# Peptides against a protein of PDB entry 5A53, part 44

Target 1, 230 residues: chain A of PDB entry 5A53
Amino acid sequence: LVENVKQALFIPGQSCNKNLHDIMVDLSALKKPDMKRFNRKNDIHPFEDMSPLEFFSEKNDCSLMVLMTSSKKRKNNMTFIRTFGYKIYDMIELMVADNFKLLSDFKKLTFTVGLKPMFTFQGAAFDTHPVYKQIKSLFLDFFRGESTDLQDVAGLQHVISMTIQGDFQDGEPLPNVLFRVYKLKSYKSDQGGKRLPRIELVEIGPRLDFKIGRIHTPSPDMVTEAHKKP

## One batch from the design tools (peptide; aimed at target 1 Q151 D152)

Design b2_p19_3_s2 (made by RFdiffusion4, then SolubleMPNN; from b2_p19_3, 16 letters changed)
Fold by OpenDDE base, seed 2:
Structure b2_p19_3_s2 (fold): chain B 230 residues (1-230), chain A 19 residues (1-19)
Amino acid sequence: as target 1 above (230 residues)
Amino acid sequence: SEAAAAFAKKLAELLKKLA
């Protein structure tokens, strides 16, 4: 079974700064080996013209893209783009709050490259609200790909936790999504001759609080096409 | 598998305690 692992392309926009670059490096490390990064800034405005992204998707054979931009209105903005057949499927702006932590802010732990993270989602809206459903779908698609084999559980080293920050009502601003990454650490505890495996979660970073920005949703036709092609 | 589901549940419970 050829795991059709979706490839990700990280693109620094023209307004990409050092902080965004560092965030890009750290987040993209979780997508290794299925990740490419551009070293040059590209002047891309995805909500104005999607054509450059479609071109990059096709040229790089990447169905996932992340555009790094920053402005006064959209500070530390990560635009997540998915393509289908190298055409834009959906887009979402996720702005990283200033309280972010990089991998360097955490204890360095060894990890095996290529192991798929397990996801946990906290908040009912991930299953009910269209925007949070898209976020959930996006991140699952981004890091797990299409095939979750049982072997992925046996090799589980990383857990990505996504939490909706607080409750909200209709018409209120959408709460941030708290992105956290943990490593599973197994300890053998010898308690009274019974070896009980003790599992601890250690945060490894990055720590990102995502403010939700603009969204592009797929056309009904694109949804139908994306579900038909294996 | 039931084991994977149980692990996921246990992990979710652990994460809820850490949040």
Scores: peptide ipSAE 0.028, ipTM 0.643, DockQ to the pose 0.036
OpenDDE base, seeds 1, 3, 4, 5: peptide ipSAE 0.027, 0.025, 0.026, 0.023; ipTM 0.642, 0.646, 0.636, 0.614

Design b2_p19_3_s3 (made by RFdiffusion4, then SolubleMPNN; from b2_p19_3, 15 letters changed)
Fold by OpenDDE base, seed 2:
Structure b2_p19_3_s3 (fold): chain B 230 residues (1-230), chain A 19 residues (1-19)
Amino acid sequence: as target 1 above (230 residues)
Amino acid sequence: AKDAEEFLKKKLEELLKKL
């Protein structure tokens, strides 16, 4: 089965700043080689008009897009977009908190480009709450792709951790999602003739705390079409 | 942060024992 790896397009919006550009560069480096970046700013407002994003999806053959914008109301905003048949499937605004760390803030480690990360999700809401289910689905789709086999675990170099920051009740503001990236170091320890696997995790960045913004959800019909296995 | 890393290490060690 040839895995149809989803291509990502990173788009600087008109209000893209230096911090967002640096975040874009670092986050997109985790998606290599399946990533394109625009060098020019584009005036796109996806919650007002989705047509420019559908055009870019088709023209660049990218089913994943990230729009980088910043305002007083939505500072350091990463709008994640998925398309199906070059039409908008879903969108979510994830605003990066000011405490972010870049790859340059961590120890530079060599890694093989194109290896799939393992994911870990912390928080029951990732399986029950519609918004956190969408976030889980988005990040799995963005970085892991569709096929999870045991062979991907044998080649495991990177772990992406996503944690919901605290508990919440109905009607309360949704807690932030803590995004962390680790390099896995595996050691075999011989203890008494039993090989016990020992693991060390080294944070490699970027470190991002995501505040949840606006969401666009697919129609029930689009959900049905997107889940039809060919 | 440290507690989350320790939990992740344990979970990954358990996963590697199954491979």
Scores: peptide ipSAE 0.065, ipTM 0.717, DockQ to the pose 0.032
OpenDDE base, seeds 1, 3, 4, 5: peptide ipSAE 0.039, 0.050, 0.035, 0.031; ipTM 0.664, 0.677, 0.650, 0.673

Design b2_p19_3_s4 (made by RFdiffusion4, then SolubleMPNN; from b2_p19_3, 9 letters changed)
Fold by OpenDDE base, seed 3:
Structure b2_p19_3_s4 (fold): chain B 230 residues (1-230), chain A 19 residues (1-19)
Amino acid sequence: as target 1 above (230 residues)
Amino acid sequence: DELKKLFEELKKEKLEKLK
């Protein structure tokens, strides 16, 4: 079965800065080899006009896009876009908090490129709240894709953890989503002739706390079409 | 912490698959 791996395009916006560029490089490294990056800034305002993104989706054959912008109101903003048939399916703004850590802030570990990460989601709202359900769906699509082969489990090296930062009630501001990446390290412990494998989690980065911004939800018709398995 | 519990479960599952 040929895995239909979704390709991602990372786009520096006009207001992209060095920090956002570094975040873009590090986050996109987790999507290798199924990732493209633009080297030039593009003046795109997706919540005003989505047409440029649809054009880039088609031209680059990418169903995933990330636009990097920064303003006083929306600092370190990563707009995640999904397309279906090169038309905008959904969008969400995720603003990276200033406490972010890059891959260079962690111990460099060798990893095999192309292995799918395991996901962990902490917070009931990932299954019940529309916004967090969209975030869960987005990140699963972005890094894991649709098909999980047994080989993916055998080759499991990375865990992506997403945690809702605290409890909230209806009408309250949505808590941040804490994004963490870990490598699974296996140790052979020779204790008394029984080799008990010890597994440790080592954070490898990047470390990102996402503040939720604006959201575009798909039309009911697009939802129906996107869920039609051929 | 729910995170700790989850990682313990993941460790257990991986250990069971390595047997």
Scores: peptide ipSAE 0.026, ipTM 0.653, DockQ to the pose 0.035
OpenDDE base, seeds 1, 2, 4, 5: peptide ipSAE 0.024, 0.019, 0.024, 0.020; ipTM 0.620, 0.580, 0.599, 0.602; seeds 1, 2, 5 fail the geometry check

Design b2_p19_4 (made by RFdiffusion4)
Pose (drawn by RFdiffusion4):
Structure b2_p19_4 (pose): chain A 225 residues (1-189, 195-230), chain P 19 residues (1-19)
Amino acid sequence: LVENVKQALFIPGQSCNKNLHDIMVDLSALKKPDMKRFNRKNDIHPFEDMSPLEFFSEKNDCSLMVLMTSSKKRKNNMTFIRTFGYKIYDMIELMVADNFKLLSDFKKLTFTVGLKPMFTFQGAAFDTHPVYKQIKSLFLDFFRGESTDLQDVAGLQHVISMTIQGDFQDGEPLPNVLFRVYKLKSYKSRLPRIELVEIGPRLDFKIGRIHTPSPDMVTEAHKKP
Amino acid sequence: HIATDEELEEFEELVKEAL
């Protein structure tokens, strides 16, 4: 009854550069094998016209899309896009800070591609705040991959960790979201003792513009059997 | 080894503590 794994399409915008492209490549690796990359630049402005994104969603059968854009106003801009029936469901701009680290900045470890990642979200706002609830929903939907009733413990290899940069009060600017990836190591103490090793990429997301779905589309996208 | 629900909850909690 459940749908196939959602496919991701990574799309370099007109203003995409090499540094932003490196971020795309490393982040896209976490999506393998359910990912496609475009090589050319495309003149796409999601908050001015959504038509091209809906077109690419249909013709490539990708319900998840990431547009790469950079200007001084919005540097290293990653616009995460989800579609329902090839129409736009929601959008959020996540801009990467300059303190980012790539896979090259971390010791390369053995890594089995295509395993179900673990998730940890740190921050009460992930459950109560509309903006951060969308981000939690986005990254769960984006990277969880295959749904299954069966889990091999040996397959528990890595964790995707997302942390809000400190608590905050209403009216203040929204804190960044800290995206971290760790590989698990376990030792004997039955329960194992768990340690973590960072494997990257390391990304600090600055929150930009947001598009939310209408109540009608939420009803259809979240309809229960 | 294929994990039970209880075992999976324990692994989730352990990972959370490690963080």

Design b2_p19_4_s1 (made by RFdiffusion4, then SolubleMPNN; from b2_p19_4, 8 letters changed)
Fold by OpenDDE base, seed 3:
Structure b2_p19_4_s1 (fold): chain B 230 residues (1-230), chain A 19 residues (1-19)
Amino acid sequence: as target 1 above (230 residues)
Amino acid sequence: RIATPEEMEAWRRLVAEAL
């Protein structure tokens, strides 16, 4: 089944600032060509009223949305939203730490648009903890592109790395998620044995450390419907 | 060439070691 590539809509909130705008531009560049951006600020508060986001999902035919807001309590906040049938499936607030780096902070490398990224997840909690499982699912869904069973190794150009920053116990604040993007360079090993190719990873940006905020989880009924194969 | 799942896991391990 070739699943249609999910389209993303990036929405500046009313409190969107220059830094958030720059982050939005750089992160959305990784989603090209399957991305739309609004140029105007919209006064949206998704944890108070989800209806405007459902309207935008349907009107723009986008099942992925990112709302850019900033406040004293939630600085540089990216709210990631997924819809199913143009209804809110899940939401998560990811606040970008002040140590972020933009694409302009890295050496410009040639990039082929439309290549499928490789994902790496560091931290056992990505497979066991409900919040980190949601984050893993979200980023896979957001950036995986066309679901082809056929991965051409020659098409592996980019690596998206997500790391949980340290260990944590029950009742402790959830560690940040370190988001990194690398260009993969592979070199043929000239030594006549079946040696794995040598690889080099070059960071290309953006570099984002995400602090986890508020979460909306899907109803059990929506989970069941979303997992039904059409 | 289409990578097998095992080849893809080998690539993921190489990437994880390079991180």
Scores: peptide ipSAE 0.294, ipTM 0.848, DockQ to the pose 0.774
OpenDDE base, seeds 1, 2, 4, 5: peptide ipSAE 0.257, 0.284, 0.289, 0.174; ipTM 0.833, 0.845, 0.848, 0.741

Design b2_p19_4_s2 (made by RFdiffusion4, then SolubleMPNN; from b2_p19_4, 9 letters changed)
Fold by OpenDDE base, seed 1:
Structure b2_p19_4_s2 (fold): chain B 230 residues (1-230), chain A 19 residues (1-19)
Amino acid sequence: as target 1 above (230 residues)
Amino acid sequence: RILSEEELKQFEELIRQAL
């Protein structure tokens, strides 16, 4: 079964500011060509009413959405939404910390558009904790692209690293997720007549530290339906 | 569709084997 590449829709909310717009542009550049952006602000409050997002999902044929909003309580908030059958499957608020870096803050490295990133997840909670499991699932789903033939993996140019910032116990605030993007540089080192392939990672941006906000999880029935293989 | 946890693990393993 060849699954179609999931399309992402980036939506500026009413409270979208310049910083969020710039973040939106840079993050969405990593999703090219499978990305749409709205140029107009939309007054959407997904945790109050999900219906507008379901409408946009269907009308734009996008099963991934990112809503850009900012308030005093939720500054630089990126709400990531997934739909299944144009119905809301899950949502998560990821607030970008003020220490963010844009693509313009890094050395301009030409990257090939449409290459699949490799993912690395650092932190045991990505496999055990429900919230971090959702984040892992979301980002893998968001950037997985087309079906990977082994040949497509040989062309890996980008690494997306996601790290849980520190340890936490039950009842403690969830640590931030550090989002980093690297370009793989292959060097042929001539050390001692053996060409050893050396791979170096060069950060290309954006650099985002995500604070976790509100979450919506699917019903067990929706999980069952969404996981069904046709 | 949305990938199951098992399918996600398989995807990660595929990427790891290619590096």
Scores: peptide ipSAE 0.408, ipTM 0.891, DockQ to the pose 0.073
OpenDDE base, seeds 2, 3, 4, 5: peptide ipSAE 0.249, 0.256, 0.254, 0.386; ipTM 0.813, 0.817, 0.816, 0.878

Design b2_p19_4_s3 (made by RFdiffusion4, then SolubleMPNN; from b2_p19_4, 7 letters changed)
Fold by OpenDDE base, seed 3:
Structure b2_p19_4_s3 (fold): chain B 230 residues (1-230), chain A 19 residues (1-19)
Amino acid sequence: as target 1 above (230 residues)
Amino acid sequence: RIATPEELAQYQQLVKEAL
């Protein structure tokens, strides 16, 4: 079953500033052509009332949403929302640290729009810890594109890398997630017998360090319904 | 050319080693 590519809607909140707008533009460029952006600020508080987001999901036919807000407690906050049947499935707050880099901070490399990224996840917690499992699931769902078993080798042009910043124990604050995007350069190896290509990774941006905020998890019933193949 | 599952795994390993 070729699942339809999930569409993303980027929403400036009332507290959206220039930095968040620039981050929104650069991150959403990786989701082209399967993205929409609002130009107007919207006063949305998803952890208080989810109804406006459900309305926008249905009206825009978008199952992915990103709300851009900033406050003293939650600076540079990107709330990632997924819907199922235009109802909220899950939400997570990811706050961008001040050390972020925009696409303009990197060497302009040719990027083909619509190519399927490779993903790399560094940290065992992406497979074991419920919060990091949700983050992994979210970013795979957000950027995977078309569900096809057919991948052209020539289409392997970029890598989305997510790294948990250090080890942590139970009861400790959750480490940041380091979001990086690389262009892959592949070279023929001239060394005999083992035809493994040599690769080089060139960072292309944006560079985002995410601090984890509030989370909304789906009900067990919604999990069961969302995993039913149509 | 369509990548085999083995080729995709090799690229993923090479990417992990290059990070």
Scores: peptide ipSAE 0.408, ipTM 0.900, DockQ to the pose 0.823
OpenDDE base, seeds 1, 2, 4, 5: peptide ipSAE 0.383, 0.397, 0.402, 0.283; ipTM 0.893, 0.897, 0.900, 0.839

Design b2_p19_4_s4 (made by RFdiffusion4, then SolubleMPNN; from b2_p19_4, 10 letters changed)
Fold by OpenDDE base, seed 3:
Structure b2_p19_4_s4 (fold): chain B 230 residues (1-230), chain A 19 residues (1-19)
Amino acid sequence: as target 1 above (230 residues)
Amino acid sequence: KILSAEEMEAYRQLIKEAL
């Protein structure tokens, strides 16, 4: 089953600033061609009223949305939203730390649009903790592209790495998620018999450290519906 | 060349070691 590639809509909120705009441009470049951006600011508060996002999901045929807002409490906030049947499925606030790097901060490398990223997740909590499970699911869903069972070596161009920043115990603040993007270079090793490929990873950006904010989880009924294969 | 599941896992391991 070739699942249709999920389309993303990037929305500047009313409090969107230059830094958030630049981050939006660079992160959305990784989602090309399956991405739309609004040029106008929209006064949307998704944790108060979700109806404008459901309207935009339906009108633009986008099941993925990212709202860009900034306040004193929630600086450089990217709210990631998923819809199912144009209804809100889940939401998560990810605040970008001030140490971010843009694509312009890295060496320009040739990139083929539309190739599937390889994902790597570092931290056991991505498989055990509900919040990090949601983050893992979200980023896989956001950037996976076309589901093909066949991966060509030539299609392995870039890696999206997500790392939980350190260990944590119950009741402690959730560590940041370190988002990194690398170009994969593969070299044939000619050393005797066991041709283990040698690889190099070159960071290409953007570099984002995400602080976790508010979360909206789906209802059990919506989970059941979303997992029903059509 | 199409990669097998084992080859893909080998790449994933190499990537984790290079990070």
Scores: peptide ipSAE 0.411, ipTM 0.881, DockQ to the pose 0.774
OpenDDE base, seeds 1, 2, 4, 5: peptide ipSAE 0.411, 0.402, 0.406, 0.396; ipTM 0.880, 0.877, 0.880, 0.875

Design b2_p19_5 (made by RFdiffusion4)
Pose (drawn by RFdiffusion4):
Structure b2_p19_5 (pose): chain A 225 residues (1-189, 195-230), chain P 19 residues (1-19)
Amino acid sequence: LVENVKQALFIPGQSCNKNLHDIMVDLSALKKPDMKRFNRKNDIHPFEDMSPLEFFSEKNDCSLMVLMTSSKKRKNNMTFIRTFGYKIYDMIELMVADNFKLLSDFKKLTFTVGLKPMFTFQGAAFDTHPVYKQIKSLFLDFFRGESTDLQDVAGLQHVISMTIQGDFQDGEPLPNVLFRVYKLKSYKSRLPRIELVEIGPRLDFKIGRIHTPSPDMVTEAHKKP
Amino acid sequence: KIATDEELEAIEDAVKEAL
């Protein structure tokens, strides 16, 4: 009854550069094998015209899309896009801070591609705040991959950790979201003692513009059997 | 080994504590 794994399409925008491309490559690796990359630059402006994104979603059968754009106003801009029936469901701009680390900045460890990641979200706002609820929903939907009734404990290899940069009060600017990836190590103490090793990429997301779905589309996308 | 629900919860809690 459940759908196939959602496919991701990574799209370099007209203003995409090498540094932003490196971020795309390393992040796209976490999506393997359910990912496609475009090599050329495309003149796409999602908050001016959504038509091209809907076109690419249909022709490539990708319900998840990431546009790469950079200007001084919005540097290292990653626009995450989800579609329903090849129409836009929601969009959010996540801009990467300059303190980012790539896979090259971390010791390369053995890594089995295609395993179900674990998730940890740190921050009460992930459950109550509309903006951060969307981000939690986005990254769960984006990277969870295959849904299954069966889990091999040996397959529990890595965790995707997302942390809000401190608590905050209403009216203040929205804190950044800290994207971290760790590999698990377990030791005997039955329950194991868990330790973590960072493998990257390390990304601090600055929150930009947001598009939310209409109530009608939410009804259809979240319709229960 | 295929994990039970109880084992998976316990591992998730341990991972959360490690963070």

Design b2_p19_5_s1 (made by RFdiffusion4, then SolubleMPNN; from b2_p19_5, 7 letters changed)
Fold by OpenDDE base, seed 4:
Formats: sequence, structure tokens, C-alpha cells
Structure b2_p19_5_s1 (fold): chain B 230 residues (1-230), chain A 19 residues (1-19)
Amino acid sequence: as target 1 above (230 residues)
Amino acid sequence: MIATPEELEALRKAIEEAL
């Protein structure tokens, strides 16, 4: 089964600044060709009124949206939105820490557009904690590309790594998620057999540390509908 | 080259070790 690639829409909010714009450009480059960007700022407050986002989802046929906003309380905020049937499924605020690096901060490497990334998730909470489960699900949906039964390793160019920054206990603030992108170089081992390939990872950017903000979780009914295989 | 599920898992493990 070839699943349709989810389209993403990047939306500058009214408070979008140069840094957020640059981050938007670099992160969205990883989603090409399945990405649209608005050039005009839009006054959208998704946790107050979701209707404008549902309208944009339908109008642009995008099930993924990212709203770029910045305030004193929520600096460099990327609100990730998913829709199902053009209705809001879930939302999460991910604020980019000031230590971010852009693609221009790394060695320029040739990048083939449209290749499927491999994902790595570091931290047990990605499989157990509701918030980190949502983050994992979101980023898989966002960057997975076409689901093919046949994974061609020759088509594997880059790795998206997501790491929970440290351990935490119940009641503590949720640790940041470290987002890293690597180019994968795989070398065949000359020794015949099931040996692990020798690999080299080269960071290509962007480098983003995400602080978790507000979350909207889907209704039980929407979860059931979204999990129904067509 | 089409990887087997086992080869893909081996690759994943190698990536995790390299991180």
C-alpha cells in the first residue's frame, strides 16, 4: 500500500521574526516537495480559535501545518498542527531554543529532494509518555514521506534524530527534545556475512532544541476515525 | 539495494551506536 504523502503548510504568524522565518525555510526544505509556505503573516491564535487553521487545511489540501509565532512567553514558537478530514486532530507548541543552528552553519552537502528519512528516537518516554508519544507520531507523520513496503537502502540519505534531553520524574517540567539531522554514509563491510555496515553520520542541520509548550489532544472519536484503515 | 527487515534493523542499530 502506498500511503499518500501528507502535505505541509508553513504559516508565518503575526509575530513571526527573522529567526523564525529562517528556521521555517530550513525545516521546510526537509519536507520538499510536499510543502507550501505562506509569504504573508497571518493573525492566527490556534489555542483561542482553530477555525482559521481548519479553513487553511481544506483550502490548501494540507493535513500538516506549522504556525510560526514569537512572544516573550513563547519565544520562537512553532505550533505543529495535524488535521483529519480538515478538522483539527492535535496541536503542540515547540519553542526553538536560542542555540539553534541553520543549514548555513553546516558544510554544504548535496541533498536529493524527496528522499525518505530514517528516524531515531532516544528516550524511553517516546514509547510511554503521552506527550512524547504525540511528538514521535507527529514527526513521523511530518517527514515519513511515502510508505512503501520495500525500503530501498540506496534511497536512504538522511537520518532525523530526536532525543529527550535527560531523565525526568512525574511532576517535573518535560525535558526538551533535541532535533538533529544527519547525512548517512554507509560503507559495505568487505567481510562477507551479517555484519553491521560501517556508517558515518555528518550533521547537516538544522539543529533545533524544542521546548514543549501547550498541547491539544484529539478527541476519542477522532482517534478512532484516524486509526480506521481506509 | 532493497534491504531485508533484518538489514534495516542492523542499520538502525548502527546509527544508534553512532549517535
Scores: peptide ipSAE 0.250, ipTM 0.814, DockQ to the pose 0.835
OpenDDE base, seeds 1, 2, 3, 5: peptide ipSAE 0.032, 0.031, 0.028, 0.049; ipTM 0.638, 0.632, 0.663, 0.697

Design b2_p19_5_s2 (made by RFdiffusion4, then SolubleMPNN; from b2_p19_5, 6 letters changed)
Fold by OpenDDE base, seed 4:
Structure b2_p19_5_s2 (fold): chain B 230 residues (1-230), chain A 19 residues (1-19)
Amino acid sequence: as target 1 above (230 residues)
Amino acid sequence: KIASKEELEAIQKAIEEAL
């Protein structure tokens, strides 16, 4: 089954700044060719009124959206939105910490556009905690690309790594999610018997530490509809 | 060359060990 690649729309909010713009450009480069960017700022407040986002989803045929905003309370905020049937499915605010690195901060490596990334998730909460489950699901949906049964080894170019920064208990603030992107180098290892490939990971950027903000969870009805295999 | 499921799992494990 070839699943249709979900298209992403990046939207500068009214408060979008240069740093957010640069982050948007670099993160969206990982989503090429299945990405659109608006050049104009839009006054959108998704937790107050979701209707403009639903309109953009339908008009642009995008089931993924990222709104770039910044305020004193929510600095460098990337609101990730998913739609189903052009209706809001879920939303999450991920605020980029000031220690971010852009692609220009790393060694320029040749990147083939449109290759499917591998994923790694570090932290048990990605499989148990509702918020981190949503984050995992979101990033898989966002960057997974085409689901093909046949993964060519030649298609293994990059790894998206997401790590929960430390342990936490119930009632504590949720730790940041560390977003890292690596180029994968695979070497044939002649180590006896089981040819386990030797790998080398080279960070290519961007480097983003996400602070978790506000969340909108899907209605039970929408969850049921979204899980219905066509 | 198409990776086998086992090769992909080995690569995934090696990634996890390298991080």
Scores: peptide ipSAE 0.203, ipTM 0.787, DockQ to the pose 0.854
OpenDDE base, seeds 1, 2, 3, 5: peptide ipSAE 0.163, 0.064, 0.148, 0.070; ipTM 0.774, 0.693, 0.747, 0.676

Design b2_p19_5_s3 (made by RFdiffusion4, then SolubleMPNN; from b2_p19_5, 6 letters changed)
Fold by OpenDDE base, seed 4:
Structure b2_p19_5_s3 (fold): chain B 230 residues (1-230), chain A 19 residues (1-19)
Amino acid sequence: as target 1 above (230 residues)
Amino acid sequence: KIASKEELEALRKAVEEAL
């Protein structure tokens, strides 16, 4: 089954600054060709009124949106939104820490646009904790290209790595999620009669540490509807 | 070359070990 690639819309909020704009450009480059960017700032407050986002989802035929805002309380905030049937499914605020690196901070490597990345998730909470499950689902949904039954190894050029920064207990603040992007080089290795691939990973950026903010979870009815349609 | 499921799993493991 070839699943339709979800389109992403990047929206500068009213408080979008230069750093957020640069982050938006670099992160959206990983979603090419399946992304749109607005050039103008939009006054959107998704946790107060979701209607403008639903309107943009429908008008742009995008089921993924990212709103770029910044305040003293929520600095460098990327609100990730998913829609189902052009209605809000879920939302999560991910605030980029000040230690971010842009693509320009790394060695310029030529990469093919539109290749399906490999994902790695480090941390048991990605499979057990509701918030990290949502993050995992979101990023898989966001950067997963066409689902083809035939994965050509030659098409695996990129690794998206997401790591939970440390262990945590119940009642503690949720650790940041470390977002890293690598170029994958695979070599044939004949070690001990098992052809185990030897790999080299080169970080290509952007480098983002996400602090988790506010979350909107889908209604049980929307969950049921979303799982009925592949 | 189309990777087998086993080749993809081996590659994934190698990536996870390299991270």
Scores: peptide ipSAE 0.290, ipTM 0.812, DockQ to the pose 0.841
OpenDDE base, seeds 1, 2, 3, 5: peptide ipSAE 0.245, 0.203, 0.283, 0.261; ipTM 0.785, 0.744, 0.806, 0.795

Design b2_p19_5_s4 (made by RFdiffusion4, then SolubleMPNN; from b2_p19_5, 5 letters changed)
Fold by OpenDDE base, seed 4:
Structure b2_p19_5_s4 (fold): chain B 230 residues (1-230), chain A 19 residues (1-19)
Amino acid sequence: as target 1 above (230 residues)
Amino acid sequence: RIATKEELEALKKAVKEAL
C-alpha cells in the first residue's frame, strides 16, 4: 500500500515574529516538496475557533498545518494541527525554547530533498504517556514520506531524533522534547564476523527544544475513522 | 540496495548508540 504523502501548510499567525519565521523556513525545508507556506499573517486562534483551519485544510488539500504565534505566555509557539476529512483531528502547542539553532548555525551539508528520514525516539513515555504518544504519532505523520515496503538503504540520509528531557512523575510538568536532525553516514565495518554498520551522525539542524502547551485530542469516533484502513 | 529488516534494525540500534 502506497500511502499518499501528507501535505503540510505553514501559517504565520498575527503575532508571528522574525525568529518564528526563520524557524518555520528551516523546519519546513525538511518537509519539501510536500509543503506550502503562507507569506501573509493570518489572525487565527485555533483553541477558540477551529473553523478557519478546517477551511485552509480543505482549500489547500493539506492534512497537516503549523500555526506560528508568539505571546508573553506562549513564546515561539508552533501549533501543530492534523485534519481528517478536512476536520480537526488533533492539535498540540509546541513552544520553541530560546536556545534554538537554525540551519545557518550548522555546517552547510547538501541533502537530497524528499528522502524519507529515519526516526529515533528516546524516552519510555513516547510509548506509554498519551501526550508523548501524540507527539510521536504527529512527527511520524508529519515527516514520514511515502510508506514503501522497500526501504532503500541509499535513501537513509538523515535522522530525526526526539528525546524527552529527563524523567518525570505524575503531576509534574511534562519535560521538553528535544528535536534534533542529523545527517547519517554509514560505513561498512567488519567487526567480529557480523557486518555491523559503523555510523557517523552529523547534526545539520534545526535544533529545537519544544515545551508542551495546550492539546486538543480527537473524539473516539474520529480515532476509529482515521484508523480504518481503506 | 534494499535494506533487510535485520539491517534496518541494526542501523537503528547503531543510531541509538551514537546519540
Scores: peptide ipSAE 0.244, ipTM 0.820, DockQ to the pose 0.842
OpenDDE base, seeds 1, 2, 3, 5: peptide ipSAE 0.194, 0.232, 0.228, 0.223; ipTM 0.793, 0.814, 0.810, 0.806

